Peptides against a protein of PDB entry 7Q4I. Designs and how they scored, part 130

Target 1, 281 residues: chain A of PDB entry 7Q4I
Amino acid sequence: HENSTIAERLYSEVRVLCWIMTNPSNHQKKARHVKRTWGKRCNKLIFMSSAKDDELDAVALPVGEGRNNLWGKTKEAYKYIYEHHINDADWFLKADDDTYTIVENMRYMLYPYSPETPVYFGCKFKPYVKQGYMSGGAGYVLSREAVRRFVVEALPNPKLCKSDNSGAEDVEIGKCLQNVNVLAGDSRDSNGRGRFFPFVPEHHLIPSHTDKKFWYWQYIFYKTDEGLDCCSDNAISFHYVSPNQMYVLDYLIYHLRPYGIINTPDALPNKLAVGELMPEI

## One batch from the design tools (peptide; made by RFdiffusion4, then SolubleMPNN)

Design b2_p20_3_s3 (from b2_p20_3, 9 letters changed)
Fold by OpenDDE base, seed 4:
Structure b2_p20_3_s3 (fold): chain B 281 residues (1-281), chain A 20 residues (1-20)
Amino acid sequence: as target 1 above (281 residues)
Amino acid sequence: DEELEKDEKEAAKQTAELLS
């Protein structure tokens, strides 16, 4: 038996549109597995590609393929969302076709925030952008107001947003969002543990799994530890998740239960006013 | 930005090593 009353409430009150970065070669290999697992828990799920796929619900954006076009695809994806779907959700998540997301945990994090607050969340990195930027692979979520500012105010202005389609998409959107006063939020839980992760759980949970010179430790905006304290009990995302591992994670998170252990959810926090953020931990 | 491109290449290399 399962009680999902709070999750159902948040599903209605914290509406999330998930758009998945993909390409035609990955529609069957990766993207369809997102649709069959965590993507079904989004209020709206759209796959952003260079080719249309009606079975997948993929959109053909007017962009080329390849890593050098990811920024171009991100710009066109948010333009498409703003034109067709800006009122279909309150929050707009970008994820890759090898990102796994626990959408209920994201709704819990977002609950106190107004979608009219210009804010976005993810795994915050410190280089290149003064306020930081969110890791592309871990996925990042924009408020409705953040999307509006990005598309209407930033994209049309070459001084605020890079016109070329080249470059690191996560850095470039981070620069654009900063230039229109969209705030880079703190996604950590009340214990200071991260929620968005640019790797699989194994790479975060095992102490000394990486060398100190590993780029991640130099890029992370907030100090973090390895081991069990690395990750929130309400973690939101992991990256480099294989198609098979998506089904494993779905089973482990939503089906497998230790007998006799019942999790009681924490009380929901008070809602914040428009423009108000939770204090950083 | 040449520095960014260099950093991205290094990060990609280290990530590939981690995932291998």
Scores: peptide ipSAE 0.520, ipTM 0.923, DockQ to the pose 0.802
Fold by OpenDDE base, seed 1:
Structure b2_p20_3_s3 (fold): chain B 281 residues (1-281), chain A 20 residues (1-20)
Amino acid sequence: as target 1 above (281 residues)
Amino acid sequence: DEELEKDEKEAAKQTAELLS
C-alpha cells in the first residue's frame, strides 16, 4: 500500500496552479482528458480558452483562436491569473492540452525555491533569448514573483514585452521575462538529466530516433543524451501526448507497481533563500 | 515518423513567426 506522506506535504507546501492552453474545439477532444488525468493533481486547474465551459472550468479569454493568437492568449491568461488567482498558488504552470505532467515531480524540483524568487523552469532552449527560453509544448512553470513581474512590469511596457499578439508564444514570454530579470532556471536533476520534454517519451527514450540535423539538437540549451539516460527518474512533462496515452501514463505511473520493489525517496534538499538558485550542473 | 514530422512542422512554424 502507498505511503503518500511526503507527496501530501509537498502538495501543501508547493502549491501549483496549472493553466491549460486550449480552444473550444478541444474542450471535449483533449482538455477533458487532462482534467481526468494529471490535471486533478494540481492544487488548482484552469483551462484557458476563447469560450467558457463550466463542465471543464474553462475561462473565455478576450482573444481569437489560431496559432497567431497563442502569444495573445498567454498574456491574457497570466493577466487573468494575476488578477484572480495570484495568491491561490506559489507556482504557475502553463501546459498544452496534449502535455502530460507528473505534478509530484515538479513539486520536488520546486521545493527548495522560494516562490518570491523571480525564476521559471521548463525545457530550456538556447536560440533567440540570451539566457534561453522554455519550450511552450513541454510546459513551463513561473514563480509567483515571476508572474508578478511579467504582468506588472513587462506587459505594460512595449520596450520590454511585445504588445501585439503575433510571434512564437514561448520565445516572446522568454524575452519578456528576461527583460524583467526573471531567471531561466535549470530543470535538470542532480545527474544532469532533463525533466521537461517537448516530445513523447518514445522520442527521447529510443537512441538514434533523430539524426543530428534535427532542430532539437541545435535548440536544446543543455547537452543531453538519448536512451534511458535522457530522462530523469523524476521527469515532469512530455508533449504530444494523445488523450488515450494520458490514461495509459496515469495507469503506468500511479497504479501499475512491480511487486516487491519499494522506492525510498531521496531526502528533500535545503530550502534556498529568496533569489538563490540551485547550482547548474 | 508522423510525430517527428509534426514536431519539425511545429518548430518550423515557430521559427517562421520569429522571422516575420
Scores: peptide ipSAE 0.025, ipTM 0.659, DockQ to the pose 0.091
Fold by OpenDDE base, seed 2:
Structure b2_p20_3_s3 (fold): chain B 281 residues (1-281), chain A 20 residues (1-20)
Amino acid sequence: as target 1 above (281 residues)
Amino acid sequence: DEELEKDEKEAAKQTAELLS
């Protein structure tokens, strides 16, 4: 028998709206599998597209399709969230339709933080943005205050936020958020292990899977290694997860259990004041 | 690895877009 009491508490106290970046060609191929797996564990799940899909619960944003419009979709997605859903959650996760997220682990990370703290979390990269920015593929989560600042303060000001829809989506939002004093948080666990990952588990867990010259090692904000120490026991996300792999991960994480091993969760940390961050490791 | 190559290409494209 499973005891989910703490997870249920966090589901209520750390409300997460997940919005999924998708397009009409991926509604059936990818997005529906998010909805059938990890997306069901969000407090609210919305698919952001260019076309409406009532089966998927997809929103048609006023943007064109193509890789050059991802930044446009992100801007419109958060505008839509702010207008319609800002009070439906405390935290607002962006993920791709091939991102897998362990929402309970995200709630655990977010628990001490106030939603009124202007902060966002993800896989932090160091280039282009002074405080860093969060990798788009790994998914990133904004506090309610961060969304407010992004939509109300940043987006209307071309000096603070790029008005064009072109550019790297994750970098552009990172610039905008920095310009309105939204802090790029540290998502690492107490052991300094990452929680948001821009690749599949295999790419992070297998030592020497990638060349040392691989761009990722130059982009990561915090030094990390490959192997079992790469990843938190409370990892939150992985990217490039195929639809089939989502079901495998759902089974492995939520159903498969080693008999006789009982995992006792760590105690919840103390809640932080508004504007306060966890101490750096 | 096709996935790794894809990731490198995507990163390169994003970087190129930032520099343009």
Scores: peptide ipSAE 0.022, ipTM 0.644, DockQ to the pose 0.091
Fold by OpenDDE base, seed 5:
Structure b2_p20_3_s3 (fold): chain B 281 residues (1-281), chain A 20 residues (1-20)
Amino acid sequence: as target 1 above (281 residues)
Amino acid sequence: DEELEKDEKEAAKQTAELLS
C-alpha cells in the first residue's frame, strides 16, 4: 500500500497533456509502449503522427515523415493542441516515442509556476538561441501561455518563426519561443541537478563514458557533473529508452521498493505570481 | 541544422554503444 495523496493533488492541480512525436512505423514498435507505461500518468496523452491509429490514439497531422519534417510536425502538433486541447491541461509536454518521463516529478517542478506564465522547461542547450533552447529528445514542456504565444503570435509570422518545415525542431521552436518572449526556464533542482536528460540514465550516471570533447558538454547550458550528482532525485525524463527499458523503469520507479525505507516528500514551494520565475541556482 | 543532426546521430551511436 502506498500513500499517493500528494501525487493525486498534483495530478489535479498541475494538469499535463503529453504529446508524443511518432510515425506510423513506430506505432506498434515504440509508441504503444509509451501508452502502456509512463504515458498513462499524463492527464491527456496524444500521439502525433502522419497516420491515424485509433488503437493508439494517434492523430494524423498534415505532414510528411522523416527528420526533415520534424519541425513541421511540431508546428502542426501544437496547432492541433491549441485548437482542440488548450483548456484540457495547464502544461504541454513534447516527448519522443523513446523518451521516458516521470510525470509526477514534472508536476512537482511545475507546481509553483502559473500556466499563464510564458515559460517552457527541458534540458537547456546554449547554441543557436540566445536564451537557450530545450533539447528535443529530452522532452520539453510549455505552459498554456507559451503554447498560445507559439501558435497565435509566432507561427503566423515568418519573421518570428520559420515557415518551412526544415531544420532542427528543438532549435526552431526555441527561436520562435524566444521571439515571442517565452522564457527558457531552469529545470534544475535546488541542488543544481538536472531533471531532463537527452540520454538514458546509464549515460548520465556513469562518469567517463564520454570524452570531454563530446558535443553534449559544449551544448549544455548549465554546467553539470557526471556520476550520481548528474541527476536530480526528482529527475523527469530520459531519452533513447527502448521499449523494454520503459517497462524496467516503470517497475523500478513505481513498484520496486527497498523495505523499511520511506521517502517523505519535500514540502511544496509557494506558488509564484504570473510572470515570476524561481530564482536561478 | 546539419551539424545538430550529426550530433544527434553521434549521441545515438554512443548511447547504443553504452547499452551494448
Scores: peptide ipSAE 0.023, ipTM 0.634, DockQ to the pose 0.374; fails the geometry check

Design b2_p20_3_s4 (from b2_p20_3, 10 letters changed)
Fold by OpenDDE base, seed 2:
Formats: C-alpha cells, structure tokens, sequence
Structure b2_p20_3_s4 (fold): chain B 281 residues (1-281), chain A 20 residues (1-20)
C-alpha cells in the first residue's frame, strides 16, 4: 500500500524512452536483466543491437559490433528513435546494458525542463568538449529537441558530426550536440551533488583520499573537494552494475523499507520556459 | 566484449587503489 501518486504523475508528464546499448552476445547475459529490472519503469524501452531479438525487443541497427562501432551505433540508434519514436516520449535516455537507472529520480530532475529545450543531462566530463560532454557509461538523456537537432541538423553534416563510426561514443555525441547548440545541462541536485555516476554505488559512496592520478578526478566537470562523497539522495544512475546487482538494487530501492519511516517528497519546482535552465548552484 | 571487461577491470583496479 505505497503511495505512488506523484511518481505516476511524473510517469505521465515526463515520458522517457530508454534505449540500451547492447550487442547480440549480451542479449541474454546483460540486456534481459535491464528489461527485468529498471528498464520496466521507462515509458518505452528499446534495446539497440546489431541483431534483432523479439523476446528482448531488440532492434538490429545497420552497424558492426565492437568498441570501434559504438559511435556508429549511437548515431543509428537516435536516427531510429527519431524516425519511429520521437513522439513516444519527451526525453530519450541512452544507457549501457550494465547501467542501472532510477527512472523516477530522472523524471524528477527533468520535470521543470521543457522537452523543446535543446538540452541533455548526464555525468558531465570536461575534456575534449568546451561545454563538457556526458559520460557514456553513466547514461545520458536528451530532450526531444536535442534528438531532433542531433539527427536532423548535426548528423547530416560531416563538419558538425563525425561521419565515420570510430571514436569515443560519448565524446563524439558531445561534440556533435555542442555544434548544434544543445546545452550540456547540470544534473546536480540543489545541494550540488551528482546524480549520474560512471561507477557502481560502492565506488562513489565509500570515502577515500583522493588520488590525483585517478583519471576520474581529472575528467569530472563539477569537481568537489568531497571526492567520492558526492551522491545525491535522488541519484539517477550507476555504471558497471552486474546483472545480479541490478536485482539487488531493485530490491533495495523499491522493495526494502525500514518500518515506520515514511519519505515525504519535496515539492516539484516550477516549470521552466523553453530554452531556460535551472539556476546555477 | 573483452574490451569492456578490460575497462571494467581497469576501473575497478583504479578505484581500489584510490580507496586503499
């Protein structure tokens, strides 16, 4: 007897299409577990692969497999989404088949934004792209307008988007989106804590001394002195989550309850105008 | 994917070193 009224409202008002980056070898090993856990909370869930799988609802994109084709797969995935599903959602999440996402928290973050605002969110990294780019593993979410600009304005122009399929997928889409004035949003909560994480919860929650040699600290766009102690109460995603860990997270987040503790959700913020972002923290 | 496994292993090692 849980009260999910606000979550149900957001499910209707903040529609999310989730597409999962996968390959045929991972359909059974990884992707199906996404479908059985957090993926079921998306308004639409599509697995983007190189082979069709009717059980999984996987789409065969015209791309090869391997890391050198991830950028190609991303381009084809969004082309497919634009052609077939652009009106099925307001926001379009890319995630890996080992990414876990709390979709309700993502809807909460996205609620004030217009889907007609050219913006995307994720774990923002600072290298290579002036405004930053979103880490591929943490997952990133594009507004409907961002998808439109990406597919219609950027992809057809080799000067705006890399035409070949090679390169770091997350960097390349980041460059492309910047070139069509899609804004790299700030996904941090009101306390300045991150919501999208490129590692498992353990790696972000355990306090430790910062090793400056660790690449992550050089890559994060919003660096804090707190090191790994930066997780929002409304965290959205984690990466490198094993299939078994997905079920554990599902249990911990959606089923396990401390008796007598009732969470009261914060009030929803005011909706922003088209093109408007949340105030800087 | 061997590369994904390698990346995961590398990431885990880096985090382990960070947390040590």
Amino acid sequence: as target 1 above (281 residues)
Amino acid sequence: DKKEEEDRKKAAEQIAELLS
Scores: peptide ipSAE 0.021, ipTM 0.562, DockQ to the pose 0.187
Fold by OpenDDE base, seed 3:
Structure b2_p20_3_s4 (fold): chain B 281 residues (1-281), chain A 20 residues (1-20)
Amino acid sequence: as target 1 above (281 residues)
Amino acid sequence: DKKEEEDRKKAAEQIAELLS
């Protein structure tokens, strides 16, 4: 019914490794649902945890759990990727276990860029980092060269990258990447609409859903609107997506089709006479 | 044009409700 030739080509030419930030308590509750939905569309999918799980393909990183250790986990995750997987992909996405990603749209955005360009993309915020940084919740994607610079040049130098595991994860990696001249890219589409979102679709698509005084409007690097004009037709990510919502999104994006939009739509059934029912199967 | 915009808005609201 569908022609996926272009998507298949991009799957081959724009290889994405997705690593998921999770913890042992969320392996069954959240992470497995990422694996069963959008995570299956990554070229490589790895769950970064503090405990090994062979069913999930989770890695036990040498870090503690809790929000105060997220920066430590991010550093160890990228060290692990560089050591074991740097040549397995061209681009390296960080996402949370409640982030949903349309990987095909990400490949479309990344297609023009060389993975040897030191760049990363996401939802850009303006505070704390001069060039901006990418919101952790929306997910962010590093080029292969960006990963190399982060792990090889930034992490070993306390002047370039924070040695302690404390701090806001997304801000700290943003500082490190800036210090090694990794560019904070513009992920907006040709119409200036955002692609990475730190909230669920409802919070972005519904006008006046959030107060104008909400911190998000002070943090966003680029001017954005509310409603349908908020978001690219080729949006990439949303955050705070429950496990149930992941399956709903998968259904709506990849399965639900209006009649006649697919390449080879089924013919309409014959009209029934008054009182006639469709035959039982 | 206005009707199409309203229909798109309604569709977006319905999708949002499904995701809530």
Scores: peptide ipSAE 0.018, ipTM 0.488, DockQ to the pose 0.025
Fold by OpenDDE base, seed 1:
Structure b2_p20_3_s4 (fold): chain B 281 residues (1-281), chain A 20 residues (1-20)
Amino acid sequence: as target 1 above (281 residues)
Amino acid sequence: DKKEEEDRKKAAEQIAELLS
């Protein structure tokens, strides 16, 4: 038997709406596996597509498909959320249909923050945006106030937010959010370890897996190591996770237990005031 | 920004290499 009392508390107090970036060709191949694994732990799960799928709970956004439309889809997704679901959650996660997320760890990270604080979290990259932006593949989570500012203040103003649908989705939303004073938060744990990852666990956990010339080392906002110290014990997300790997991760994280080892969770931190952030490490 | 597009393209190619 497991004791899920604190996780149940956080499920109620830190409500997360997860929206999944997908397309009609991936509904069966990828998206349904998100729904059957980590997506079931969101308070609300919506798949944002170009075609409706009632079995998946997919929404048909008024956008075309293809890489050049990802920014357009993100804008329409958040418009849809703001119009229909802004009060259904406190936090709003964007993830891809090949992103795996440990939602409980995300709730733990978010717990001290007010959803009325204009902030968002993810894997922070330093180029193109002064305060940084969050990697699209790792997934990023906006506070309710951040969503409001994005949709109401940024999107209607071409000077603040790109009006066309082209460009790198994660960079463009990062620019828009900065322009309306939504803060790019620090998602690292108390030991300075990352929680959102733009690659599979293997690519982060294996030392010297990548060349030092690999773009990632120039993009990462905070210094990070490879190996076991790469990642928080409370890591939140990984990208490029295949459907089969999602089930493996789900089993390893939620079902497989080493007998005789009991993990006691750390005490919850004090809640922050509106507008207050945790100190950066 | 042309530089941004080039950098993102380069990044995508390197990611693809990692996944191969």
Scores: peptide ipSAE 0.029, ipTM 0.672, DockQ to the pose 0.785
Fold by OpenDDE base, seed 4:
Structure b2_p20_3_s4 (fold): chain B 281 residues (1-281), chain A 20 residues (1-20)
Amino acid sequence: as target 1 above (281 residues)
Amino acid sequence: DKKEEEDRKKAAEQIAELLS
C-alpha cells in the first residue's frame, strides 16, 4: 500500500528525458540494467551509442568509441535530442550506464525552476570553469533552454565551444555552457547537503573512506561533510553502480519499508520566474 | 589517473559488500 499522488503529479509537471552514455560492448552488460531499473522512471529514455539497438532503444551517433571520444558523443547526443526530442521533455539528463538515479528526487529539485531558465544541475566541480562545471559521472541535467543554447549558440561557434572531440566531456560542456550564459546551479538541499554524487554511496557515507589528499576534495565546488551528513535525504544520483547493485538499490529504495515509519513529503516550494534561481546555501 | 581508477574500484567493491 503506497501513496504516489505527489510523485505522479511531478512526473507530469517535470518531464525528464534521460539519455544514457553507452557503447555497443555495454548494451547487454550495463545499459539494459539501467532500462530495467531506474531508467523506466524517466519520461523518455534514450541510449546514446555508436551502434543501433532496437531492443535497448539505442541510437547510433556518428562518433567513434573510447574515452577520448566522449566529448564528441556528448555533442552529437544533444544535437540529436534538440533535433528530435526538444519538446518531449522539460529537462534533459545525461547519465552513464553505471549511474543510478532517483528520478523522483530530481523532479523535486527541479520543480521550482522554469525549463526556459538557462540552467543546469549536477555535482559541481570548481577547476577549469569559473562558475564551475558538473561532474560527468554523477550525471547532469540541462533545462530545455540550456539545451537550445548549447546546440544552437555554442556548438556552431569554435570560439565558444571546442570543435575537436578530445578532452574531458564534462569540462568541455561546462565551458561551452558558461560561454552562452547557462548558469551552473546549486543542487544542494536546504541543509546544504549534496544530491548528485560522482561515487557510490559508500564513498560518501563512510567517514575517512578516502584519503584527505584525494583529488575529489580539491575538485568539489561546495564544502561537504563525510558520513550521513554528506548526502541529502533526497539524493539524486550515484556513480560506479554495478548492474547487480542497481537491482539492490531499486529494491531498497522502492520496495523495502521499515514497518511503522511513514514518510511525509515536504511541501513543494513556490515556482520561480524565468531566469530566477534559488539562493545558494 | 591510475590512483583514481584504483580508488573507484575499491569503492565499488566496498559498496558491493555492503549491499550483499
Scores: peptide ipSAE 0.024, ipTM 0.576, DockQ to the pose 0.099; fails the geometry check

Design b2_p20_4_s1 (from b2_p20_4, 9 letters changed)
Fold by OpenDDE base, seed 1:
Structure b2_p20_4_s1 (fold): chain B 281 residues (1-281), chain A 20 residues (1-20)
Amino acid sequence: as target 1 above (281 residues)
Amino acid sequence: SEEEDFEKMLEQTKEALEKA
């Protein structure tokens, strides 16, 4: 007997369009499983590919495949969203076809923010971009205003946004967004715990899983710990999640319940004014 | 095997989630 009243309210008030980065070889192998699991909890779900797939709801973007085209695909995806879907949602999530997202937790994080605030959220990295940028694999979410600024102000100007399709897509969008004054928000919870994760839960939850020389520790913008304190109880995303693990996570998060434990949700925070951010921790 | 049982459980979970 689940009470979903607050989740239903947030579904209506915090509308999320999720676009999934995929390719034709992954439509059946990966993307289909996103659609059958966490993607169904988005207000709108679109798969961005190089080939159309009517069963998947995949869009054929005018880009080639391969790692060197990810930035090109990201630009075309947001152009497509702006042209066709900018009013269909308040927030616009990019995720990979091996990213798992708890959309309700994302809505909770986004609830206080105006979609007219030029802001985006994700796992913030510190290199290359002064304000930081959001890790591509963990997924990142733009406000409607951030999408507008990206497509209308940044993309048409080669001085603000890289015209070539090469480069690390997450770094390049981060540069573009900074150049049009889209703020790299803090996605941490009130305890300073992260919500967007660029690896599987195991890699974050298990202490000393990685060497301290591992690049991640040099890239992470905010100090983070390993173990149970690594991750918010309201974590939003994990990366490198296999299709099988998506179904396991869906079961564990949405179906499996410890009998006799009742979770009381925290009160919703006050809504922020346009341009206002939550204080950084 | 435990692995086969896990795979069967996983498949049943997939089917259940697809019907929900």
Scores: peptide ipSAE 0.016, ipTM 0.490, DockQ to the pose 0.021
Fold by OpenDDE base, seed 2:
Order: C-alpha cells, then structure tokens, then sequence
Structure b2_p20_4_s1 (fold): chain B 281 residues (1-281), chain A 20 residues (1-20)
C-alpha cells in the first residue's frame, strides 16, 4: 500500500487550478488525454478553448484560433478564472495540451509560499523581460495574488499590458506581470536543478542531444546542465509530450515501482511570510 | 516537427519585438 498522506495534505493545503490551453481541433486529439492523466490530479481542471465541450469541460473564450491569438486566449483565460474561480484554488497553472505536469511536485515547490505573495513560477527565460519570464510550453503557475494583479491591475491598462492579442504569449504575460510587481520566482530545487522543462525528458536527460548553439541555452535564465543532473528529482513539467507519452509517464511515475526501494520524502520547509521568497541558491 | 514550429514561432516573436 502506498502512503499518500503527505500528498493528500498538500492536495488540500496547496490547491491548484490547472487551465489547459487548447483549441477545438485538439479536444479529442490532445486535451482529452490531459484530462485522463495528470489533469485529474489538479484540484480544478479547465480547458480553455474557442469552443465549448461539455465532455472535456472546455470553456469557449471570446477569441479566435491560431498562434497569433494565444496571448488573447491567455488574457481571456485568466479573466475567466478571476471572475469564476479565483477562490477555487490558491495557485493557477497554465499548461498546454501537450504539457505533462507532476502536480504533487508542484505542490511541494509551492507549499512554503503564500498565495497572497505576488509570484509566479515556471521555466524562467532571460530575454525580453528584465526579471525573466516563464516559458509558455513548460507551463507556469501564478499565485492567487498574481492572478488578481494580472487581471485587475495589468490587463485594464494598455501601458502595463499589451491590449492586442498578438505576440508571444509567455513574453507578453511576463511583461504584464513584471509591470505589476509580480515576481518571477526561482523554481529550482535545493540542488539548483530545474523543475519546469520546455521539452520532453529525453531532450534534457540525454547529454549533447541538442547543438550547443541551440537557442535554449541562450534563453535559460539559470545555468543548467545536461544529463541526469539536468532535472530535479521533483521535476514538475515537460513539454511536447504526446498523448501516448502522457500515459507512459503516468505509468512510470505513479504505477511503476522498483520493489524494495522506499522513497522517504523530505520534510516540508517552513512556510514563508507574505511577500517572502525562498533564499537564492 | 513541434520543435521546428516552436523555433519558427520564436523567430517570429523576435522579429515582432524588434519592430515594436
């Protein structure tokens, strides 16, 4: 029997609403598989689309489809969340319909932080935004206060937040959040290992899989290594995860066990005060 | 590939940001 007592505690104390960026063409192809795998471990799961789907629990946002509308969809998604769901969770995760998330690991990372701290986490990139921004594909998680500031303070002000729907979604939200003093947190573990990943595990775990000139190495905010030391033992997300790979990951993470190996979880850290961040590594 | 599409998107984003 698996002891899930700590995970159950964190499920209650660190409530996560996950919203999935999707479109009508991906409801069956991709989004459904999120719902059947990691999405079921969110406290609330919502699919943000341009069309309603009652089977998926998809919301029809007043936006068009296409890559040029991703920023518009993000704005409308968070407006929808703020209006309808701001009290349903403490933390609000954006993920794509090909992002896989280990929600328990995210809860562990978030546990010490107050939801009233204006902070968000993800795979931090350094370009375009002074404090950095979080990679859209890796998924990023906003505190309740961050959502409030984004929706109430940033979005209504064209000087703080881009009013049109064009641009890189992750960069644009990063700019908006910075402009309302939402902090780009450090999602690395105590060993300095990343937790949010904009690619599949293979691309991070296999040394020299990518060219040294690959843009990722120029974009990553924190120094990262390749190989087994690339990734936290408590990694949170991977991107470009196919529907089939989601089920594989679900099996590997939650079902497959090496007999006789018992993993004892680390003690939970102390809770931080409102506005306090974990010490820099 | 999805990766290639992402790279193209990043290039477009860079161009858009340089023009803004």
Amino acid sequence: as target 1 above (281 residues)
Amino acid sequence: SEEEDFEKMLEQTKEALEKA
Scores: peptide ipSAE 0.016, ipTM 0.534, DockQ to the pose 0.060
Fold by OpenDDE base, seed 3:
Structure b2_p20_4_s1 (fold): chain B 281 residues (1-281), chain A 20 residues (1-20)
Amino acid sequence: as target 1 above (281 residues)
Amino acid sequence: SEEEDFEKMLEQTKEALEKA
């Protein structure tokens, strides 16, 4: 019998709304598989699309489709969340329809933080934004206060937030959030290991896969190790996860167990005051 | 694009695994 008492407690205390970036062509191909795997572990799951799908619980946002409209879709998604769902959760995760997330590990990372702290977390990149920005593919999570500042303070002001729908979605939200003093948090664990990953586990775990000239090494904000030391034991997300790989990951993480090995969770850290961050490692 | 660079990396990885 599995003891989920701590996970159940965190499910109640660290409420997460997950919104999934998708489009009508991916509802059946990709998004449905998110709903059938890791998306079930969110407190609320919403698919943000250009077309409604009642089976998926997809919302039709007033945006066009295509890569050039991702920023527009992100703006409308957070406007929709703020209008309808701002009190339904404490934290608001953006993920793609090919992102896999271990929601329990995200709750563990978020536990010490107040949702009234203007902060967001993800895989931090260093270019374009002074404090850094979070990789769109790895997924990023905003506090309730961060969502409020983004929607109420940043979006209405063209000087603070890009009004057109073009540009790199993750960079543009990063600029907007910086302009309203939302802090780009450090998502690394106590050993300095990353938790949000913009690629599949294989690409992070196997050192030989990336040339030193690979853009990722120029973009990553914090120093990262290769191999098994690349990744936290409490890793949160991976990107470019196929529908089949989602079921494989779900099986490996939640069902497959080595007999006789009992996982004892670490003690929960102390809660931080509003506006307080964990010390940088 | 980041995606194109990733797809190229995936292809290189597959080729490396097939040669391994």
Scores: peptide ipSAE 0.017, ipTM 0.545, DockQ to the pose 0.148
Fold by OpenDDE base, seed 5:
Structure b2_p20_4_s1 (fold): chain B 281 residues (1-281), chain A 20 residues (1-20)
Amino acid sequence: as target 1 above (281 residues)
Amino acid sequence: SEEEDFEKMLEQTKEALEKA
């Protein structure tokens, strides 16, 4: 028998809207598999596309397709969320249609924070933005206040937020958020292990998988290790996860159990005041 | 599809675990 009492509590208390970056060509190939796996554990799941799909719950945003329009799509996605769904959740996750997310672990990380705190979390990178920015592929989550500030304060002001739809999506939102005093949070666990990952588990877990000259090591904001110490036991996301691997991960995480091993969850931390962050590690 | 069949299997497994 599975005891999900704490997870059910957090599902109610830490409401997450997940929006998935996709396109019409990926509705069937990728996005539907998100919907059938980890996306069903979001309080609200929306697919942001250029074409409507009622089966998928995809929204047609007024943007073109291609990498050069990802920033435009992100802006329109958050505008749509603010207009229609800002009160439907406390936290707003952006993920790609090849990102896998353990939503329960994200709720655990977010639990102490007020959604009225202007903060966002993800895999923090150090270039281009002083406080850092969150990797687009790993997914990033904004508080309700962060969304409000982004849409209401940043987007209407070309001095604060790029009006053109070109540029690296994750860098551009990072700049905008910094300019409206949304804090780039630390998503690491109490052991200093990361929770959001821009690659598949294999690439992080296997020591010396990448050359030391690999760009990732220059981009990471916090020092990280390889091997089992790379990743929190409460990891939240991985990127470049194929549709088949999403089902494998669902099986491994939610179904497969080593007989005779029972995990006891850690106690929930105390809730933070508005504007308060967890202590630095 | 293979994915749909696998999903169905997973849901059945989950249901079985909830009843156990």
Scores: peptide ipSAE 0.013, ipTM 0.445, DockQ to the pose 0.018

